Peptides against a protein of PDB entry 3B8E. Designs and how they scored, part 94

Target 1, 230 residues: chain A of PDB entry 3B8E
Amino acid sequence: PFLIFIIANIPLPLGTVTILCIDLGTDMVPAISLAYEQAESDIMKRQPRNPKTDKLVNEQLISMAYGQIGMIQALGGFFTYFVILAENGFLPIHLLGLRVNWDDRWINDVEDSYGQQWTYEQRKIVEFTCHTPFFVTIVVVQWADLVICKTRRNSVFQQGMKNKILIFGLFEETALAAFLSYCPGMGVALRMYPLKPTWWFCAFPYSLLIFVYDEVRKLIIRRRPGGWVE

## One batch from the design tools (peptide; made by RFdiffusion4, then SolubleMPNN)

Design b1_p17_1_s3 (from b1_p17_1, 13 letters changed)
Fold by OpenDDE base, seed 5:
Structure b1_p17_1_s3 (fold): chain B 230 residues (1-230), chain A 17 residues (1-17)
Amino acid sequence: as target 1 above (230 residues)
Amino acid sequence: LEKLEEAIKLILELVLK
């Protein structure tokens, strides 16, 4: 997200405080919960790894975790961001290069895509209105990411949802997201303005996409052992 | 490298603001 902000010079899609809330608040308990996940039912049927050649975290796992899933998360967040700005009169093409004028306190006549002029205060309200939905979008996508990380090869439907600590983590991150989104004073303290409940659903297609993608990947691994997808 | 430096400066300005 930050790289696109720099390269495209768009208004800030996600605040620094919001990023810290993701990294330290919403992801910590879920990540720890994976240590308590039950072993896959087929783990004893796998050949032992060669400790000299086979790394525990191979390049394929790194590429998947940081590259593919992270890209889908970013796309989900940016989709929500662009929809909100478009509803407020700023089309995606118009946002390119707008950051300099957007962040200038002395420019009170920034035009939207329809010729409406926006004061600095009005622009900042719209910007901060985007931060909360972007954050919530990431949390909703993280539900799918956490669930798919339960297993390496087996389907989630085969593994089930028996890890109570993981379930607690999902509720904790959701409760934190709701608190940050709707608690009075969060607009002043964290620059996160309240979001309409309908925006929680904007991320669902991307969450579903991650889930389907990983289930298909795991299905391929089960059917074609020794492939490049492992 | 210059773009990275500018980016870091911008981040710092945003955080310190």
Scores: peptide ipSAE 0.000, ipTM 0.292, DockQ to the pose 0.025
Fold by OpenDDE base, seed 4:
Structure b1_p17_1_s3 (fold): chain B 230 residues (1-230), chain A 17 residues (1-17)
Amino acid sequence: as target 1 above (230 residues)
Amino acid sequence: LEKLEEAIKLILELVLK
């Protein structure tokens, strides 16, 4: 998100504090919980990993985690960001290069896509209104991401949801997201303004997409062991 | 911020080569 902010010179889609809340708050417990996931039901039927040739973290895993799932996650956040700004009169194309004027407190007549002038304070309210739903979008997408990370090969339906620590992590990140979104004073303390409850659902298509994508991928792996999608 | 932008662009160019 921050890279796109810099490269495209758009208004900041996700604040630094919000990023820290993701990295340290919402991601930590879920990530640790994966260490306690039950072994896949078929793990004992697979050949032991050769520690000299088979990396624990390989290019396929990196490509899946960062190149595919991470990109879909980022797209989900940006979708929410662009929708909010569009609803406030800033179409996506108009946001390109707007950062310089957007962040200048002395410019109080920044025009939107419809010629409406926005004061610095009004612009910052809209910007900070984007931070919270972006964050929530990430959390909702992380539900699917965390669930798909339970197994490498087996479907989640085969593995089940037996990891209580993972379940706790899902509740923890959701509770944290709700707290940061709706607790009084968060707008002042963290620049996370309250969001409409409907914005929680904005991420659901992306969560579903990730889930379906990974289940299809795993299905292909099961049908074609040793395939390029593994 | 402009210096940071330039640095990030340079890093990206380096990583993408």
Scores: peptide ipSAE 0.000, ipTM 0.243, DockQ to the pose 0.028
Fold by OpenDDE base, seed 2:
Structure b1_p17_1_s3 (fold): chain B 230 residues (1-230), chain A 17 residues (1-17)
Amino acid sequence: as target 1 above (230 residues)
Amino acid sequence: LEKLEEAIKLILELVLK
């Protein structure tokens, strides 16, 4: 997300506070919860692996898979960002290179895609209006990410949702997202302006995509043990 | 937080100039 902000010179899609809330607030408890997940039922049925070669391959494949999931998460956030800005008159193409003028306090006549002029204060309101939905989008996508991380090989439908700590993590991150989105004063304290309830659903297609992607991946691994997907 | 954001923006402006 931050790299695209730098390269494309677009208005800041995700604030520093929002990033900290993701890293320290929404990700920590879910990540810890995975340590309490029950072992896969098939772990004892795996053939002995070469600890050197198979670890390297698995680490690379895991890193690629998590990298791909992270990219899908970022795409979900940016989709939400672009939709909000488009609804406020700023089309995606118009945002390219706009950052310099957007962040200049002395420029109060920045034009949107329709020729409407925006003051600095108005632009910052719209920018901060994007931060909360971006954050919530990440949380909603993380639901799928956390669920798929329960297992490496087994389907979630085979493993089930028996980890109470993981379930608690899902509720905790959701409750935190709701608190940050709707608690009075968060706009001033964290520059996270209130979220329209409809924006919670913006990430659902991406969560579903991640879930389907990982279930298909795991299905391939089960059908072809030791394949390139493993 | 505002100071941090301003610092980040300044760094970005310096890097992108």
Scores: peptide ipSAE 0.000, ipTM 0.265, DockQ to the pose 0.026
Fold by OpenDDE base, seed 3:
Structure b1_p17_1_s3 (fold): chain B 230 residues (1-230), chain A 17 residues (1-17)
Amino acid sequence: as target 1 above (230 residues)
Amino acid sequence: LEKLEEAIKLILELVLK
């Protein structure tokens, strides 16, 4: 989020505190829960890795985690961000380079895409209105990410949902997201204004996309062992 | 928190330049 904020000079899509809540709050329990996942049914049919040549974390795993899934997560968050700003009169193209004027407290006549003037206070309300839905979008997308990370090769339908700690992690991150979104005072404390319930559903297509994408990937791996998709 | 956020933004701006 910050990289695009800096590169594109757009209004801040996600606050620092909110990012910390993702990294430390919503991701920690789910990540730990994966350590308790049951081994894949075919794990003993695989040859052991060569400890001298094969790393536990290889370039392929990093590319999958950060390059593919991370990009889809970011796209989901930014989609929500752009929709909210567009609903408030700021079209995506108009946001490019707007940060300098947006963040200037002394400019109270920043025009939107329709020629409406926005005061500094009004702009900050809209900015902070984006933070909560962006955060919730990431959490909803993380549901799919966590579920697909249960297995490397087997379908989630083959592995099942038997890990109680993983299920607890999903509830914990959702409860935290709800708390941060609806608890009074979060707008002042975290710059996260209350979320309209409809925004919870904005991320669902992206979660589904991640899930379908990974299931298709795993299906290809099962059908073509040793392929480039592994 | 605001100061921390500003500091992080500044660091990121410096690193990305």
Scores: peptide ipSAE 0.000, ipTM 0.289, DockQ to the pose 0.026

Design b1_p17_1_s4 (from b1_p17_1, 14 letters changed)
Fold by OpenDDE base, seed 4:
Structure b1_p17_1_s4 (fold): chain B 230 residues (1-230), chain A 17 residues (1-17)
Amino acid sequence: as target 1 above (230 residues)
Amino acid sequence: EEKLKKAIEEILKLILS
């Protein structure tokens, strides 16, 4: 998100504080929970990894984590961001290059896509209104991400949801997201303004997409062992 | 805020280099 902010010079889609809340808050417990996941039913049928030749983090894993899943997550967040800004009069094309004027406190006549002028304070309210839904979008997408990370090859339906720590992690990150979104004073303390409950559903298509994508990938791996998708 | 943005930009540049 921050890279696009810099490259495209758009208003900040996700605040630094919200990023920290993701990295230190919502991601940590779920990530730790994966260490307690049950072994896949076929794990004993796999050859042990050769620590000298087989990297723990290989190109396939990087491609999946950053190149595929991470990109879908980012797209989900940006979709929410663009929808909110569009609802406030800023169409996506108008946001390109707008950052410089957007962040200038002395410019109080920044025009939206419809010629309406926005003061600095009004713009910052809209910006901070985007941060919380973006954050929540990431959390909702992380549900699918966490679930798909349970297994490398087996379907989640084969593995099941037996990891109580993972289930706890899902509830914890959701509860934390709700707390940060709706607790009084978060707008002042964290610049996380309350969001309409409907924004939680904005991420669901992307969460479903991640889940379906990974299940299809795993299905292909099971049908074609040693394929390029592994 | 601007100082923090710049710091993050620098870190990101280092990570992506």
Scores: peptide ipSAE 0.006, ipTM 0.352, DockQ to the pose 0.027
Fold by OpenDDE base, seed 5:
Structure b1_p17_1_s4 (fold): chain B 230 residues (1-230), chain A 17 residues (1-17)
Amino acid sequence: as target 1 above (230 residues)
Amino acid sequence: EEKLKKAIEEILKLILS
């Protein structure tokens, strides 16, 4: 998100404080919960890795985490961002290069895609209104990401949802997201304005996409062992 | 590295202002 903000010179899609809430708040308990996951049924049939040649973080893992799943997460967040701005009169093409004028407090006549003028205060309200739905979108997509991380090869349907600590983590991150989104004073403290409940559903297609993508990947690995997808 | 750090700090000040 931050790289696109710099390169495209668009209004800030996600605040720094909000990013910290993701990294330290919503992701910590879910990540720890994976340490308590049950071993896969076929784990003892796999050869141990060679510690001299086989890195723990290999090219396949980097490609999966950053190049595939991370990109789908980013697309989900940006989709929500562009929809909100479009509903407020700013079409995606009009946002390109707008950041400089958007962030200037002395410019009170920034035009939207329909010729309506926006004051600095009005623009900042709209910007901060985007931060919360972007954050919530990431949390909803993280549900799928956490669930797919339960296994490397077996389907989630084969593994099941027996890890009570992981279930607790999903509720904790959701409760924290709801607290940060709707608690009075969060607009002043964190620049996170409350969102309409309907925005929680905007991320569901991307969450489903991640889940389906990973299940298909795992299916391919099970049917064709030793491929580059493993 | 020092130039990058200063640039990041400047960006952060702009974002948090």
Scores: peptide ipSAE 0.006, ipTM 0.344, DockQ to the pose 0.021
Fold by OpenDDE base, seed 2:
Structure b1_p17_1_s4 (fold): chain B 230 residues (1-230), chain A 17 residues (1-17)
Amino acid sequence: as target 1 above (230 residues)
Amino acid sequence: EEKLKKAIEEILKLILS
């Protein structure tokens, strides 16, 4: 998200404080919960990793985490961002290169896509209005990400939801997201303005996409072991 | 936040240069 902000010179889609809330708040407990997941039923039938040749973090894992799932997560966040800005008069094409004028407090006549002029304060309200829905979008997408990370090969339907710590993590991140989104004073303290409840559903298509994508991937792996998809 | 954002931008420019 921040790289796109720099490269495309768009208004900041996700605040630094919001990123810290993701990394330290919503991601930590879910990530730790994966250490308590039950082993896959076939794990003892797999050959052990060769520590000299088989990297713990391989190209396939990087491709899966950053190139596929992480990209879908980012797309979900940006979709929410662009929808909110479009509803406020700023179409995606108009946002390209707008950052310099957007962030200048002395420019109070920045035009939207319809010729309406926006003061610095009005622009910052809209920007901070994007941060919370972007954050919530990431959390909702992380539900699917956490669930798919339970297994490498087996379907989630085969593995089941028996990890109580993982279930707790899902509730914890959701409760934290709700707290940060709706607690009075968060707009001042964290620049996280309250969001409409409807924005929680904006990420659902992306969560479903991640889930379906990974289940199909795992199905292919089960049918064709040692393929390029593994 | 603005200062932090600018600092991060500068760091990223240095890394990506």
Scores: peptide ipSAE 0.000, ipTM 0.324, DockQ to the pose 0.027
Fold by OpenDDE base, seed 3:
Structure b1_p17_1_s4 (fold): chain B 230 residues (1-230), chain A 17 residues (1-17)
Amino acid sequence: as target 1 above (230 residues)
Amino acid sequence: EEKLKKAIEEILKLILS
């Protein structure tokens, strides 16, 4: 989110403190929970990793994490961001390069896509209105990401949901997201204005997309071992 | 937050340079 803010010069999609809440709050317990996942049924049929030749983090893992899943997560967040701004009169094309004028406190006549003028205060309200739904979108997409990370090859339906710590992690991140979204004072403290409950559902298509995508990928791996999809 | 944002922006500029 922050890279696109800089590169495209758009209004800030997600606050820095909110990003820290993702990295340190919502992601930590779920990530730790994966250490307690049961081994896949075929684990003993795999050769041990050679610590001298096989990197723990390989190009394939980076490609999957950042190039595929991470991109879908980012798209989900940005979709929510663009929808909110469009509902407030700022179409996506109009946001390109707008950051400089958007963040200037002395410019009180920034026009939206319909010629309506926005004061600095009004613009900041709209910006902060985007932060919470973007954050919640990421959390909802992370549900799917966490679930698919349970296994490398087996379907989630084959592995099951027996990891109680992982289930706890899903509830914890959701509860934290709800707390940050609805607790009084979060708008001032974190620049996270309360969101309409409908915004929780905006991410569901992307969570489903991630889940389906990974299940299809795993299915292909099972049917064609040693393929390029691995 | 603003200070942290600026620091991150500077780091990103260095990485992307």
Scores: peptide ipSAE 0.006, ipTM 0.357, DockQ to the pose 0.026

Design b1_p17_2_s1 (from b1_p17_2, 17 letters changed)
Fold by OpenDDE base, seed 5:
Structure b1_p17_2_s1 (fold): chain B 230 residues (1-230), chain A 17 residues (1-17)
Amino acid sequence: as target 1 above (230 residues)
Amino acid sequence: DEILEELYKKLLEVKEK
């Protein structure tokens, strides 16, 4: 998210505090929960041909898969960001290069895509309105990510949800998202303004995309053990 | 901080309309 902010020179889609809440708050409990997950039978029974080489290859493939999932998460957040700004009159193309004027408190006549002028205060309100749904979108997409991380090869439907710690992690991150989104004063303290409940649904297509992506990936791995997709 | 407080108040006013 931060790299796109710099490259595209768009208004800030996600605040520093929200980033910290994602990295430290929402990811910690799920990561710990994975250590307590039951071993996947097909993984544990596999004898490596070359322990050093096969370990490195597996670590690289897992890292690439998580990197791809992370990109899909970011895309989901940006999608929500662009939808909100578009609904407020700022089309995505118009946002390119707008940051300089957007962040200037002395410019009170920034025009949207329809010629409406926005004061600095109005712009900051809409910007902070984007922070919360971006965060919530990441959390909703993380639901799918956490579920798929339970197994490497087996389908979620085959393995099921037996890890109570993982389930607790899902509730914890959801509760945190609800707290940050709806608790009074979060707009002032964290630049996270209250969110309409409808915005929670904007992330669902991306959550589904991650789920489908992982199921297809796992299906390929099961059909072609030791392939490049593993 | 003062700007954020003012923005928050304005946001509440907009949501009430």
Scores: peptide ipSAE 0.017, ipTM 0.534, DockQ to the pose 0.029; fails the geometry check
Fold by OpenDDE base, seed 4:
Structure b1_p17_2_s1 (fold): chain B 230 residues (1-230), chain A 17 residues (1-17)
Amino acid sequence: as target 1 above (230 residues)
Amino acid sequence: DEILEELYKKLLEVKEK
C-alpha cells in the first residue's frame, strides 16, 4: 500500500499505525499458521529424499504464495480505498498526483472530480475515513488466506489443530478490526474513523478471488506433482 | 456520507470550543 502511495502520489490510503497493526496484528497469525503447518508437514513427510532441495522448494513456494496473496490483499485494500474516494467525489484518475495538494493545509480549495472544492479538514476526514475500511478489507481478505491454509492436504486430525489456530486467528483479527474501528478515541488516536458495516462486504470479492486462486493452484499441483507450482 | 457529515459536524463543534 505504501509503495503505491509513493509511486502514484495519491492521498495516503493507510496510516502508519494502521500498517503496523496489520503487520503485527494480522500478518502474525498467518505466519504462525504457516510455520506450524510446515512443522507438521515436516513431521509427517517421509524423510525427504533431498532435504536441502525439498526445503528450498517449499520455502520458495511459500514465499511465492505469500507474495501473490499479499498482492491480492493490497489490491483489495486499494479497491476499497478507491471506492470510498469515488463515492466522495474523487475518481481514481483524479487522485494521481493529488497528494501534494491534498496534504497542504494551506490549500483549502482542492477540487474533486466534479469540481467541488474541499477544505483541508474535509480532505483529511475523507482520508481518515479510508483508513478503517482499508484495514478491514485486509483483515477480511486475510480470513480467506487463513482458510486456504487450512484446506491444504492434511489429515483430518491435523485439520483439527489447524482449525483451532485458524479460529483463533480469525477471532484475533476480527477483534482487532472491531477494536480499531469502533472503540471510542480511535478516530483521534489512530486516525481511524468509524466504519459503515457495508464496507465489510467490499472485501468479499477479493476473498473469493483468493479462494479461487488457491483452488486453481492446488489443482495445478495435483495435476503436475513435482512441478514449479508445488 | 452520513458518517462523514457527522464527523464534520463533530469537528466543527470542536473548533468552536
Scores: peptide ipSAE 0.018, ipTM 0.526, DockQ to the pose 0.030
Fold by OpenDDE base, seed 3:
Structure b1_p17_2_s1 (fold): chain B 230 residues (1-230), chain A 17 residues (1-17)
Amino acid sequence: as target 1 above (230 residues)
Amino acid sequence: DEILEELYKKLLEVKEK
Protein backbone atom coordinates (compact mmCIF):
# COMPACT_ATOMS: atom_id res chain seq x y z
CA PRO B 1 0.00 0.00 0.00
CA PHE B 2 2.74 2.45 0.87
CA LEU B 3 4.61 1.79 -2.35
CA ILE B 4 1.52 2.48 -4.42
CA PHE B 5 0.99 5.63 -2.40
CA ILE B 6 4.43 6.84 -3.42
CA ILE B 7 4.31 5.71 -7.05
CA ALA B 8 0.80 6.86 -7.88
CA ASN B 9 0.84 9.91 -5.58
CA ILE B 10 -2.59 9.04 -4.23
CA PRO B 11 -3.90 9.77 -0.76
CA LEU B 12 -2.50 7.30 1.76
CA PRO B 13 -4.77 4.25 1.78
CA LEU B 14 -3.39 2.65 4.93
CA GLY B 15 -1.24 3.96 7.75
CA THR B 16 2.16 2.50 8.50
CA VAL B 17 1.19 1.58 12.04
CA THR B 18 -1.80 -0.33 10.73
CA ILE B 19 0.44 -2.20 8.32
CA LEU B 20 2.62 -3.18 11.23
CA CYS B 21 -0.43 -4.40 13.11
CA ILE B 22 -1.25 -6.65 10.17
CA ASP B 23 2.26 -8.00 9.78
CA LEU B 24 2.96 -8.56 13.45
CA GLY B 25 -0.47 -8.99 14.94
CA THR B 26 -2.64 -10.83 12.46
CA ASP B 27 -0.04 -12.98 10.72
CA MET B 28 1.84 -14.36 13.70
CA VAL B 29 -0.76 -16.73 15.13
CA PRO B 30 -1.81 -17.97 11.70
CA ALA B 31 1.79 -18.74 10.87
CA ILE B 32 2.14 -20.71 14.08
CA SER B 33 -1.12 -22.49 13.39
CA LEU B 34 0.21 -23.78 10.09
CA ALA B 35 3.12 -25.38 11.89
CA TYR B 36 0.73 -27.42 14.01
CA GLU B 37 -1.65 -28.29 11.21
CA GLN B 38 -2.15 -31.96 10.58
CA ALA B 39 -0.15 -33.10 7.62
CA GLU B 40 -2.09 -34.28 4.63
CA SER B 41 -2.09 -38.02 4.16
CA ASP B 42 -0.46 -37.65 0.77
CA ILE B 43 2.34 -35.47 2.14
CA MET B 44 3.10 -37.99 4.85
CA LYS B 45 3.10 -40.92 2.44
CA ARG B 46 5.30 -39.36 -0.21
CA GLN B 47 8.95 -40.03 0.11
CA PRO B 48 10.89 -37.26 -1.53
CA ARG B 49 12.72 -38.51 -4.59
CA ASN B 50 15.51 -36.05 -3.98
CA PRO B 51 15.11 -34.26 -0.66
CA LYS B 52 17.30 -31.31 -1.60
CA THR B 53 15.96 -30.50 -5.04
CA ASP B 54 12.35 -31.41 -4.38
CA LYS B 55 12.26 -29.25 -1.28
CA LEU B 56 13.54 -26.25 -3.20
CA VAL B 57 11.01 -26.72 -5.97
CA ASN B 58 8.18 -27.06 -3.50
CA GLU B 59 9.29 -23.96 -1.63
CA GLN B 60 9.30 -21.98 -4.85
CA LEU B 61 5.82 -23.18 -5.78
CA ILE B 62 4.52 -22.35 -2.32
CA SER B 63 6.14 -18.94 -2.47
CA MET B 64 4.46 -18.21 -5.78
CA ALA B 65 1.08 -19.29 -4.45
CA TYR B 66 1.44 -17.08 -1.38
CA GLY B 67 2.60 -14.25 -3.58
CA GLN B 68 -0.50 -14.55 -5.73
CA ILE B 69 -2.76 -14.62 -2.70
CA GLY B 70 -0.98 -11.59 -1.29
CA MET B 71 -1.59 -9.71 -4.50
CA ILE B 72 -5.29 -10.57 -4.34
CA GLN B 73 -5.37 -9.30 -0.76
CA ALA B 74 -3.81 -6.03 -1.80
CA LEU B 75 -6.23 -5.69 -4.68
CA GLY B 76 -9.11 -6.25 -2.30
CA GLY B 77 -7.86 -3.52 -0.01
CA PHE B 78 -7.38 -1.08 -2.85
CA PHE B 79 -10.79 -1.90 -4.22
CA THR B 80 -12.35 -0.94 -0.91
CA TYR B 81 -10.23 2.21 -0.80
CA PHE B 82 -11.31 3.31 -4.26
CA VAL B 83 -14.95 2.53 -3.57
CA ILE B 84 -14.96 4.70 -0.46
CA LEU B 85 -13.26 7.58 -2.20
CA ALA B 86 -15.56 7.27 -5.19
CA GLU B 87 -18.57 7.38 -2.90
CA ASN B 88 -17.17 10.61 -1.53
CA GLY B 89 -16.73 12.12 -4.98
CA PHE B 90 -13.15 11.13 -5.82
CA LEU B 91 -12.95 8.80 -8.79
CA PRO B 92 -9.81 6.65 -9.09
CA ILE B 93 -8.43 8.53 -12.09
CA HIS B 94 -8.78 11.81 -10.27
CA LEU B 95 -6.73 10.54 -7.34
CA LEU B 96 -3.63 10.02 -9.46
CA GLY B 97 -1.14 12.76 -8.68
CA LEU B 98 -3.45 14.38 -6.14
CA ARG B 99 -1.33 13.61 -3.07
CA VAL B 100 0.68 16.83 -3.06
CA ASN B 101 -2.40 19.01 -3.05
CA TRP B 102 -4.25 16.58 -0.82
CA ASP B 103 -1.65 16.76 1.93
CA ASP B 104 -1.20 20.53 1.74
CA ARG B 105 -3.04 22.04 4.67
CA TRP B 106 -3.04 25.46 3.07
CA ILE B 107 -5.03 24.30 0.05
CA ASN B 108 -8.67 24.23 1.05
CA ASP B 109 -10.25 24.10 -2.38
CA VAL B 110 -9.18 20.74 -3.76
CA GLU B 111 -11.86 19.70 -6.19
CA ASP B 112 -13.30 16.24 -6.44
CA SER B 113 -14.40 14.58 -9.66
CA TYR B 114 -17.67 16.49 -9.54
CA GLY B 115 -16.22 19.93 -8.88
CA GLN B 116 -16.96 19.99 -5.17
CA GLN B 117 -14.29 21.72 -3.13
CA TRP B 118 -12.82 19.98 -0.11
CA THR B 119 -11.06 21.58 2.81
CA TYR B 120 -7.94 20.03 4.26
CA GLU B 121 -9.83 18.76 7.28
CA GLN B 122 -12.53 17.20 5.15
CA ARG B 123 -9.94 15.48 2.99
CA LYS B 124 -8.13 14.06 5.99
CA ILE B 125 -11.36 12.74 7.43
CA VAL B 126 -12.18 10.86 4.25
CA GLU B 127 -8.60 9.61 4.02
CA PHE B 128 -8.66 8.26 7.54
CA THR B 129 -12.08 6.81 6.89
CA CYS B 130 -10.42 4.64 4.25
CA HIS B 131 -7.82 3.18 6.60
CA THR B 132 -10.18 1.09 8.70
CA PRO B 133 -12.06 -0.51 5.81
CA PHE B 134 -8.79 -1.25 4.06
CA PHE B 135 -7.51 -3.04 7.13
CA VAL B 136 -10.75 -4.91 7.68
CA THR B 137 -10.78 -5.97 4.05
CA ILE B 138 -7.33 -7.48 4.43
CA VAL B 139 -8.40 -9.33 7.56
CA VAL B 140 -11.51 -10.75 5.92
CA VAL B 141 -9.50 -11.87 2.92
CA GLN B 142 -7.00 -13.45 5.29
CA TRP B 143 -9.78 -15.63 6.68
CA ALA B 144 -9.98 -17.40 3.38
CA ASP B 145 -6.22 -17.51 3.09
CA LEU B 146 -5.82 -19.15 6.47
CA VAL B 147 -8.43 -21.76 5.67
CA ILE B 148 -6.96 -22.67 2.30
CA CYS B 149 -3.41 -22.83 3.63
CA LYS B 150 -4.33 -25.81 5.79
CA THR B 151 -3.92 -28.12 2.84
CA ARG B 152 -1.89 -28.28 -0.33
CA ARG B 153 -3.97 -30.74 -2.28
CA ASN B 154 -7.03 -31.72 -0.31
CA SER B 155 -10.18 -29.68 -0.25
CA VAL B 156 -11.04 -27.80 2.90
CA PHE B 157 -14.14 -29.94 3.03
CA GLN B 158 -12.02 -33.07 3.17
CA GLN B 159 -9.51 -31.88 5.74
CA GLY B 160 -11.92 -29.91 7.88
CA MET B 161 -11.15 -27.25 10.46
CA LYS B 162 -9.88 -29.41 13.28
CA ASN B 163 -6.87 -27.28 14.12
CA LYS B 164 -7.82 -25.33 17.22
CA ILE B 165 -4.84 -23.03 16.80
CA LEU B 166 -6.03 -21.99 13.36
CA ILE B 167 -9.48 -21.28 14.71
CA PHE B 168 -7.91 -19.25 17.47
CA GLY B 169 -5.94 -17.30 14.88
CA LEU B 170 -9.13 -16.46 13.02
CA PHE B 171 -10.72 -15.18 16.19
CA GLU B 172 -7.62 -13.22 17.13
CA GLU B 173 -7.37 -11.33 13.86
CA THR B 174 -11.11 -10.69 13.87
CA ALA B 175 -10.96 -9.40 17.43
CA LEU B 176 -8.01 -7.19 16.54
CA ALA B 177 -9.90 -5.82 13.55
CA ALA B 178 -12.91 -5.08 15.71
CA PHE B 179 -10.75 -3.48 18.38
CA LEU B 180 -8.90 -1.23 15.95
CA SER B 181 -12.13 -0.34 14.15
CA TYR B 182 -14.38 0.47 17.07
CA CYS B 183 -12.31 1.13 20.17
CA PRO B 184 -12.47 4.75 21.25
CA GLY B 185 -9.30 6.66 20.50
CA MET B 186 -8.17 4.49 17.59
CA GLY B 187 -9.27 7.14 15.14
CA VAL B 188 -6.87 9.61 16.66
CA ALA B 189 -4.08 7.24 17.63
CA LEU B 190 -3.96 5.09 14.50
CA ARG B 191 -5.90 7.28 12.09
CA MET B 192 -8.48 4.52 11.82
CA TYR B 193 -11.85 6.13 12.00
CA PRO B 194 -14.97 4.11 12.82
CA LEU B 195 -16.23 1.79 10.14
CA LYS B 196 -19.74 1.30 8.90
CA PRO B 197 -20.74 -2.31 9.46
CA THR B 198 -21.48 -2.68 5.75
CA TRP B 199 -17.78 -2.44 4.94
CA TRP B 200 -17.13 -5.72 6.71
CA PHE B 201 -19.03 -7.37 3.91
CA CYS B 202 -17.22 -5.56 1.11
CA ALA B 203 -14.34 -8.02 1.29
CA PHE B 204 -16.46 -11.16 1.21
CA PRO B 205 -16.46 -11.46 -2.58
CA TYR B 206 -12.67 -11.43 -2.53
CA SER B 207 -12.55 -14.02 0.20
CA LEU B 208 -14.88 -16.16 -1.84
CA LEU B 209 -12.75 -15.62 -4.92
CA ILE B 210 -9.64 -16.80 -3.11
CA PHE B 211 -11.50 -19.78 -1.74
CA VAL B 212 -12.81 -20.78 -5.15
CA TYR B 213 -9.43 -20.20 -6.74
CA ASP B 214 -7.72 -22.45 -4.24
CA GLU B 215 -10.34 -25.17 -4.45
CA VAL B 216 -10.06 -25.20 -8.23
CA ARG B 217 -6.28 -25.28 -7.97
CA LYS B 218 -6.41 -28.19 -5.56
CA LEU B 219 -8.88 -30.00 -7.75
CA ILE B 220 -6.54 -29.68 -10.72
CA ILE B 221 -3.62 -30.91 -8.63
CA ARG B 222 -5.60 -33.95 -7.52
CA ARG B 223 -6.59 -34.78 -11.06
CA ARG B 224 -3.15 -34.14 -12.53
CA PRO B 225 -0.48 -34.88 -9.97
CA GLY B 226 2.85 -33.32 -10.85
CA GLY B 227 1.41 -30.55 -12.96
CA TRP B 228 2.73 -26.99 -13.01
CA VAL B 229 -0.32 -25.75 -11.10
CA GLU B 230 1.12 -26.95 -7.79
CA ASP A 1 -22.17 11.21 5.08
CA GLU A 2 -23.49 11.29 8.61
CA ILE A 3 -20.48 9.39 9.84
CA LEU A 4 -18.16 11.86 8.19
CA GLU A 5 -19.96 14.70 9.87
CA GLU A 6 -19.67 13.04 13.23
CA LEU A 7 -16.02 12.36 12.64
CA TYR A 8 -15.50 15.95 11.69
CA LYS A 9 -17.11 17.10 14.90
CA LYS A 10 -14.99 14.73 16.93
CA LEU A 11 -11.87 15.85 15.15
CA LEU A 12 -12.65 19.45 15.96
CA GLU A 13 -13.21 18.57 19.58
CA VAL A 14 -9.85 16.86 19.75
CA LYS A 15 -8.10 19.82 18.15
CA GLU A 16 -9.57 22.14 20.72
CA LYS A 17 -8.17 20.09 23.59
Scores: peptide ipSAE 0.017, ipTM 0.550, DockQ to the pose 0.030
Fold by OpenDDE base, seed 2:
Structure b1_p17_2_s1 (fold): chain B 230 residues (1-230), chain A 17 residues (1-17)
Amino acid sequence: as target 1 above (230 residues)
Amino acid sequence: DEILEELYKKLLEVKEK
């Protein structure tokens, strides 16, 4: 998210403190939960061909999986960010390169996509209004990501949700999201203004899409072992 | 719009302090 902010010169979609909350509070427990997930029976049945190379390959695969999850989460967050800004008159194309004027407190006539002028204070309110739903979107997307990452090949419906640590992680991240979204003072402390309940559902179509995509992927892997989708 | 207006009012109150 921060890299896209720099490259695209868009208004800041997520605060640095919020990023820390994601890394320490939201991502850590799920990551631990996945580490305690029981390996698929098929993975355990594979004899280690070379313990050194297999360990490296496994570490690379885990790193790639975490990297992919992070990218998917970021995409979901940015989707919500663009939706909110579009609803407030700022279309995605108009946001490109707008940061310089957006962050200048002396410019009080920044125009949106419809020609409406926005004061610095109004712009910052809209910006901070995006922080909370961005975070919540990440959490909602993580619900799907954590569930699908339990297995490499088996369907979620086949594996089930037996890992108590994973279940605890899902509740913990949801509780944290609710706390940060609705606790008094979070707007001042974290620049996370209160979120309308409707925004919790904004990420659901995206989460469902990821879930369906992963189930289809796993189905293909099961039907064609050793294919390019692995 | 009402929430934004309320937030704007609150922000102004904080700036005036």
Scores: peptide ipSAE 0.016, ipTM 0.528, DockQ to the pose 0.029

